Peptides against a protein of PDB entry 4Z63. Designs and how they scored, part 52

Target 1, 334 residues: chain A of PDB entry 4Z63
Amino acid sequence: LCLGMNDLTGNIPEDLFHLKRLNLLGIQENRLSGSLSREIRNLSSLVRLDVSWNLFSGEIPDVFDELPQLKFFLGQTNGFIGGIPKSLANSPSLNLLNLRNNSLSGRLMLNCTAMIALNSLDLGTNRFNGRLPENLPDCKRLKNVNLARNTFHGQVPESFKNFESLSYFSLSNSSLANISSALGILQHCKNLTTLVLTLNFHGEALPDDSSLHFEKLKVLVVANCRLTGSMPRWLSSSNELQLLDLSWNRLTGAIPSWIGDFKALFYLDLSNNSFTGEIPKSLTKLESLTSRNISVNEPSPDFPFFMKRNESARALQYNQIFGFPPTIELGHNN

## One batch from the design tools (peptide; made by RFdiffusion4, then SolubleMPNN)

Design b1_p12_3_s4 (from b1_p12_3, 4 letters changed)
Fold by OpenDDE base, seed 4:
Structure b1_p12_3_s4 (fold): chain B 334 residues (1-334), chain A 12 residues (1-12)
Amino acid sequence: as target 1 above (334 residues)
Amino acid sequence: SSSWITTDIPEE
């Protein structure tokens, strides 16, 4: 049953939950309000539940143990409060959980040993507090993780060295500390292609350790951290780099010539730093900017990117990395 | 640029 993108109001009729053979319930992008009914438990054949972009409130019902076939739960952009229900945090069938942009709170706890099918987790823009869950790497299929805009004080857990499934990771604006430790840990994530760390590590030094290596890194965003230091030499080994944003830091020194050696680099923002010297001539030879053959069909994170303007409350949303225009921004370096 | 990339923006 697909009823998305309408102007439906009120609550879900209780009789809807009598549809025991229903595999897909999509009621997204409406004005549905009230609590999400516990009677969802009656939809025993449900594979996909999309209640996103509504006005739902209250706690998410703890009924997911009665939904053995549920693979997709999309509840982003609602008013949900409380924690992740225990049955949801233990779901062996769930592939994707998106609860971004809610009011969920407390400590983030997932039973990753039980969540054997979880591939995508988006809990960005909630009110989770405490520390990052150390057991996330136990979610052996977890590829996409957005935990941005929560209050995860402290450091990236050491256990994340074992996060082999991790490909897309966003932790922007999550009160993280110790960038040296974070990068030292995350370099062990062999499948990591996208790393977003914007608005963390305030005033720390960006490590220039040649032992750091991110082999498959395509997207690195560490903007607006007030980071000190220089362009990190270790980044030169990330040959697949496509997008680099280190803007709004306090980086100094020269822009190194190796920055122009990235064959796939199409977006570079080093603006609002304190770089000095000459613009490397190698930047004029970036193949990605001279050739129109940008592979638009590459896998991307499930979470959106935003270009935040300093003077605007609104941000431009980009659902794909290649949605960003080819850019070289070197302005405002003094 | 007067902008930066992030992922922490609430959807409207």
Scores: peptide ipSAE 0.538, ipTM 0.922, DockQ to the pose 0.756
Fold by OpenDDE base, seed 5:
Structure b1_p12_3_s4 (fold): chain B 334 residues (1-334), chain A 12 residues (1-12)
Amino acid sequence: as target 1 above (334 residues)
Amino acid sequence: SSSWITTDIPEE
C-alpha cells in the first residue's frame, strides 16, 4: 500500500493493521500525526515500512520482534522521541534504518551481534548523547552510517579500527574531539570511501602524519573546523579522491602541486583558509575537469549532502556526490 | 566561496 506524497492528516486507521499479508506500507510525505500505533505488530508480512516526512510523535513502538520480514524502516523527518526500541535494536532482518531528523535521545545502543543484515544506518540530526557506540563494528554488513548532528562527546572509539564494512561515514557536527586519533583509527577502515567530519575538532591541528593512509578515499569533507596546519601530505596517497572540502579552516602554507595529480578530483574547496603562494599549474590539468566523461554510476552514500552557503540560508541538498558541480574554490585565502 | 559541505542540516 503506497499512500505517500499526499496531504493525508490524522492518524493511521486501525483497520489498516488488519492487512496481515501487506509487504509494503508507504505513507511518507503526508501530515500524519500522533503516535505510531503498536498495532503495526499485526503486519507480520511487512518488508518495508515508510512513515517518513510526517508529524508522528511519541516513542517508536517496541513491536519489531513481531515483524520478522522487515528489511526497511524509514521514519526520517518526524517528531519521534525516546530511544531505539529494543526489538528494533535487535532486528536480524533489518537492512536499512533511517530515523534521521527526529528527537530521539539517550545513549545510542544497537545489538550489532543480532543485527546481522544491517547495511544502512541513518540517525543523523537527533538528540543522542554520550559516546559513539563501541560495538558498531560488530554490525558486519554496516556500510552506510550517518550519525551527524548528535552530541557524541569524546573521541572515535578504538574499536572502529575493525570497522571493515564501513564505506560511507558522516559525523558532521557531533561534538567530536581529537582529529588525530579519529583519522588514526578510521584509516584502518579499508572500505571507507566517504568521510564527512564538518563542524568537529574545533581549533585542532590537522595531522600531517605521513603514516596515515586512506586507500579508497573518494570524498573527504572536513569543513568549518577551524583546523590549523597545512595540506596534509598523507592525502596525496588517496589516488581515488573525487571531492575534497577543507574550507573554513585555518590551514596555512602552499597548496601543493600533487593536488592536481588526482585524476578523479572534480570538486575542490580550499576557500576561507590562510593558504599562500601560487596556484599550482597542475590544477589546470585536472582530467576530471577537462574530460566530459564523469562516471556518474558510482555508489553514493544513502545520506544527503548539503551545501551551506550562509549560516542563515537554507542549504542546497545534493543526494549524490556527482550532483555537485565541477568546482575549484580557492577564494578568501590569505 | 561562502559555502561548505555538511550532512547535518535538518530537513524542514
Scores: peptide ipSAE 0.524, ipTM 0.919, DockQ to the pose 0.804
Fold by OpenDDE base, seed 3:
Structure b1_p12_3_s4 (fold): chain B 334 residues (1-334), chain A 12 residues (1-12)
Amino acid sequence: as target 1 above (334 residues)
Amino acid sequence: SSSWITTDIPEE
């Protein structure tokens, strides 16, 4: 049953919960309000539940132990409060959990040992606090993780050295500290292709440790951190780099010539730094901007990107990396 | 550019 993208109001009719053979319930992009009924437990055949973009409030009901086939739960952009229900945090069937842009709070706890099928987690823009959960690497299939805009004080856990499944990771604006430790840990994530760390590590030095290596890194965004230092030499070994945003930092020195050696680099923003010297001639030879059609069919994060303008309240949303126009931004350096 | 990329913007 798909009723998304309408102007439906009120609550879900109770009779809907009698549909025991229902595999898909999509009621997204409506004006449904009130609490999400616990009677969803009666939908024992449910594989996909999409309640996103509504006006739901209250706590998410703890009934997911009665939904043994549930693979997809989308509840982003609602008014949900409380924590992740215990049954949801222990779901062995769940592949994707998206609860971005809610009011969920408390310590983030997932039983990753039980959540054997979880591959995508989006909990961005909530009110979770405490530390990043150290056991996330125990979610052996967890590939996509967005935890942006929560209050995870402290450092990236050491356990994330073992986060082999991690490919797409966003921690933007999460009050993280110690970028040197974070990068030192995350370099061990051999499948990591996308790393977004914007609005963290305020005023720290960007490490220039030649021992750092991100083999598969395609997207690196570390914008608006007030980072000091220079263009990091270790980044030159990330041969698959497609998008680099280090804008709105305090980086100094020259833009190195190796920045033009990235064959797939189509988006470069080094603006609003303190870079000096000449623009490397190698930038004029970027293959992606001269001759190469970048394949649009590459895997991308499940979470959206936003281009935030300093003076604008509105941000442009990009659902895919290749949605960004080919860009070289070197402005506002002095 | 007076912009930067992030992932923390709430949906409208």
Scores: peptide ipSAE 0.505, ipTM 0.900, DockQ to the pose 0.777
Fold by OpenDDE base, seed 1:
Structure b1_p12_3_s4 (fold): chain B 334 residues (1-334), chain A 12 residues (1-12)
Amino acid sequence: as target 1 above (334 residues)
Amino acid sequence: SSSWITTDIPEE
């Protein structure tokens, strides 16, 4: 049953939950309100539940143990409060959980040992507090993780060295500290292709440690952190780099010539730093900007990106990395 | 540029 993108209001009729053979319930992008009924438990054949972009409130009902076939739960952009219910945090069937842009709170706890199928987790823009859950690497299929805009004070857990499944990681504006430790840990994530760390590590030094290596890194965004230091030499070994945003930091020194050696680099923002010297001539030879058709069919994160303008409350949303225009931004440097 | 990339923007 797909009723998305309408102007439906009020509560879900309770009789809807009598549809025991229902595999897909999509009621997204409406004005449905009230609590999400616990009677969703009666939809025992449910594979996909999409209640996103509504006005739901209250706690998410703890009935997911009665939904053994549920693979997709999309509840982003609602007013849900409380925590992740225990049955959801223990779901062995769930592949994707998207609860971004809610009011969920407390300590983030997932039973990753039980969540054997979880591959995508979006809990960005909530009110979770405490530390990053150390057991996330135990979610052995977890590839996509957005935890942006929560209050995860402290450092990236050491256990994330073992986060082999991690490919796409967003931690923007999550009160993280110690960028040196974070990068030192995350370099061990051999499948990591996208790393977004914007609005963390305020005023720290960007490490220039030649021992750091991100083999598969395609997207690195570490904007608006007030980071000091220079262009990190370790980044030159990330041969697959496609997008780099280090804008709105306090980086100094020259832009190195190796920045133009990235064959797939199509988006570069080094603006609003304190870089000096000449623009590397190698930037004029970026293959991606001259001759290469960028493969639009590459895997991308499930979470959206936003281009935030300094003077605007509004941000432009990009659902795909390749949605960004080919860009070289070097403005507002010394 | 007067902009930066992030993932932390609330959607309304």
Scores: peptide ipSAE 0.541, ipTM 0.923, DockQ to the pose 0.775; fails the geometry check

Design b1_p12_4_s1 (from b1_p12_4, 7 letters changed)
Fold by OpenDDE base, seed 3:
Structure b1_p12_4_s1 (fold): chain B 334 residues (1-334), chain A 12 residues (1-12)
Amino acid sequence: as target 1 above (334 residues)
Amino acid sequence: ASTSSWVSSVEV
């Protein structure tokens, strides 16, 4: 049943929960309100539940043990409160969980040893507190992780050295500290292609350790951290780099010539720093900007990116990295 | 300070 993208109001009719053969319930992009009914447990054949972009409130019901076929739960942009229900945090069937932009709180706990199918997790823009869950690497299929805009304090866990499945990771605006430790840990994530760390590490030094290596890194975003230091030499070894945003920091020194050696680099933002010297001539030779064929149908993160061009403008949402226009921003380096 | 032109995974 697909009733998304309407102006439906009120609660879900109780009789809908008698549809025991229902595989897909999509009621997204409505004005449905109240609590999400516990009677969802009666939908024992449910594979996909999409309740996103509504006015749902209260706690998410602890009924996911009665949904053995549920692969997709989409609840982003609601008013859900409380924690992740125990049955959801233990779901062996769940592939994708999206609860972005809610009011979920408490310590984030997932039973990753039970969540054997989980490949995508979006919990961005919630009220989770405490530390990052150290057991996330036990989610052996977990590829896409957005934990941005939560109140996680401290450092990236040492256990994340073993996060082999991790490909797309966002921790933007999560009060994280120790960028040197974070990068030192995350370099061991051999499948990591996208790393977004914006609005963390406030006033720290960007590490310039030549021993750091991110072999598969395509997207690095570390904007608005007030980071000190220079362009990091270790980044020059990330030959697959496509997007680099280090804007709104306190980075100094010259823009190095090796930045023009990135064959796939189509988006570069170094704006609002304190860079000095000349613009490297190598930037004028970026193959990605000279060749029209950047139609690489490459896998992208499941979480959206946001670009804010002007203070007064709404952030533009980009669902794909290649949705970004080819850009070189070097402005405001005075 | 002008928050022009930065990328994030969240609306700020």
Scores: peptide ipSAE 0.302, ipTM 0.822, DockQ to the pose 0.552; fails the geometry check
Fold by OpenDDE base, seed 1:
Structure b1_p12_4_s1 (fold): chain B 334 residues (1-334), chain A 12 residues (1-12)
Amino acid sequence: as target 1 above (334 residues)
Amino acid sequence: ASTSSWVSSVEV
């Protein structure tokens, strides 16, 4: 049953939960309100539940043990409060959980040992607090993780050295500290292609440790951190780099010539830093900017990117990395 | 006003 993208109001009729053969319930992008009924438990054949972009409130019901086939739960952009229900946090069937842009709170706790199918987790823009859950690497299929805009104090857990499934990771604006430790840990994530760390590490030094290596890194975003230092030499070994944003920092020194050696680099933002010297001539030879043959078919994160052009402006949403226009921004380096 | 953008994974 797909009723998305309407102006439906009120609560879900209770009689809808009598549809025991229902595999897909999509009621997203409406004005549905009230609590999400516990009676969703009666939808024992449910594979996909999409309640996103509504006015739902209250706690998410703890009934996911009665939904043994549920693979997809999309609840982003609602008013949900409380924590992740225990049955949801233990779901062996769940592949994707999206609860971005809610009011969920408390400590983030997932039973990753039970969540054997979880491959995508979006909990961005919530009120989770405490530390990052150390057991996330136990989610052996977890590839996409957005935990941005939560209050995860402290450092990236050392256990994330073992996060072999991790490919796309965002921790933007999550009160993280110790960028040197974070990068030193995350370099061990051999499948990591996208790393977004914007609005963390306030005033720290960007490490220039030549021992750091991100072999498969395609997207690095560490903007608006007030980071000090220079362009990190270790980044020159990330030969697959496609997008680099280090804007709105306090980085100094020259832009190195190796920045133009990235054959796939189509988006570069180094704006609002304190870089000096000449623009590297190698930037004028970026193959990605001269040839139209950028493979649009590359895997992208499940979480959206946001570009904020001005402090006062609304962020523009980009659902794919290749949705970014080919860009070289070097402005405001005074 | 700085016309420069920054990227994030969240509406900031």
Scores: peptide ipSAE 0.313, ipTM 0.832, DockQ to the pose 0.745; fails the geometry check
Fold by OpenDDE base, seed 4:
Structure b1_p12_4_s1 (fold): chain B 334 residues (1-334), chain A 12 residues (1-12)
Amino acid sequence: as target 1 above (334 residues)
Amino acid sequence: ASTSSWVSSVEV
């Protein structure tokens, strides 16, 4: 049953929960309000539940133990409060959980040992506090993780060295500290292709450690951290780099010539730093900018990107990496 | 006003 993209108001009719054979309930993009009924437990055949983009409030009901076939739960952009229900945090069937842009709070706890099917997690823009959960690497299929815009004080857990499934990771604006430790840990994530760390590590030094290596890194975003240091030499070994944003830092020194050796680099933002010297001539030889036809149908994060032109502007949403225009921004270096 | 952008995964 798909009722998304309407102007439906009120709550879900109780009789809807009599549909025992229902595999898909999509009621997204409406004006549905009140609490999400616990009677969703009666939908024992449910594979997909999409309640996103509504006015739901209260706690998410703890009924997911009665939904053994549920693979997809989308609840982004609601007013949900409380924590992740225990039955949801233990769901062995769940592949995707999206609860982005809610008011969920407390410590983030997932039973990753039980969540054997979880491949995508979006909890961005909530009120989670405490530390990043050390057991996230135990979610053996977890590939896409957005935890951005929460209050995860402290450092990236050492356990994330073992996060082999991790491919797309966002921690933007999560009050993280110790970029040297974070990069030193995350370099061990052999499948990591996208790393977004914007608005963390306030005023720290970007490490220039030649021992750091991100072999599969395609997207690196570490913007608006007020980071000191220079262009890191270790980045030159990330031969698959497509998008680099180090804008709005305090980086100094020259832009190195190796920045033009990235064959796939189509988006470069080094603006609002303190870089000096000449623009590398190698940038004029970027193959990605000279060849018109890089239709890259590559896997992208499930979470959107946002481009913000200034602190007062509304961010533009980009659902795909290749939605970014080919860009070289070197402006506002002093 | 700086016209340069930054990328994030959230509406900042």
Scores: peptide ipSAE 0.322, ipTM 0.828, DockQ to the pose 0.755; fails the geometry check
Fold by OpenDDE base, seed 2:
Structure b1_p12_4_s1 (fold): chain B 334 residues (1-334), chain A 12 residues (1-12)
Amino acid sequence: as target 1 above (334 residues)
Amino acid sequence: ASTSSWVSSVEV
């Protein structure tokens, strides 16, 4: 049953929960309000539940033990409060959980040992506090993780050295500390292609440790951290780099010539730093900017990117990395 | 207001 993209109001009619053979319930992009009914438990054949972009409130009901076929739960952009229900945090069937832009709170706890099918997790823009869950690497299929805009004080857990499934990771604006430790841990994530760390590590030094290596890194975003230091030499070994944003930091020294050697680099933002010297001539030879053949069919994160052009403007949403225009921004340096 | 952009994964 698909009723998305309407002006439906009120609550879900109780009689809808008698549809025991229902595989897909999509009621997204409406004005549905009140609590999400516990009677969802009666939808025992449910594979996909999409309640996103509504006015739902209260706690998410603890009924996911009665939904053994549920693979997709989309609840982003609602007013949900409380924690993740225990049955949801233990779901062996769940592939994708999206609860972005809610009011969920407390410590984030997932039973990753039970969540054997979880491949995408979006909990961005919530009120989770405490520390990052140390057991996230136990989610052996977890590829896409957005935990941005929560209050995860402290460091990236050391256990994330073993996060082999991790490909796309966002922790933007999550009150993280110790960038040196974070990068030193995350370099062990052999499948990591996208790393977004914007608005963390306030005033720390960007490490220039030659022992750091990110083999498959395509997207690195560490903007607006007030980071000190220079362009990190370890980044020169990330030959697949497509997007680099280090804007709004306090980085100094020269822009190195090796930045022009990235064959796939089509978006570079080094603006609002303290870089000095000449613009490397190698930037004029970036193959991605001279050739129109950017492969549009590459896997992307499930979470959107946002570009904020100024402090007062609404951010532009980009659903794919290749939605970014080819860009070289070097403005507002010394 | 600075005219330069920055990228994030969240609407700030």
Scores: peptide ipSAE 0.308, ipTM 0.824, DockQ to the pose 0.685

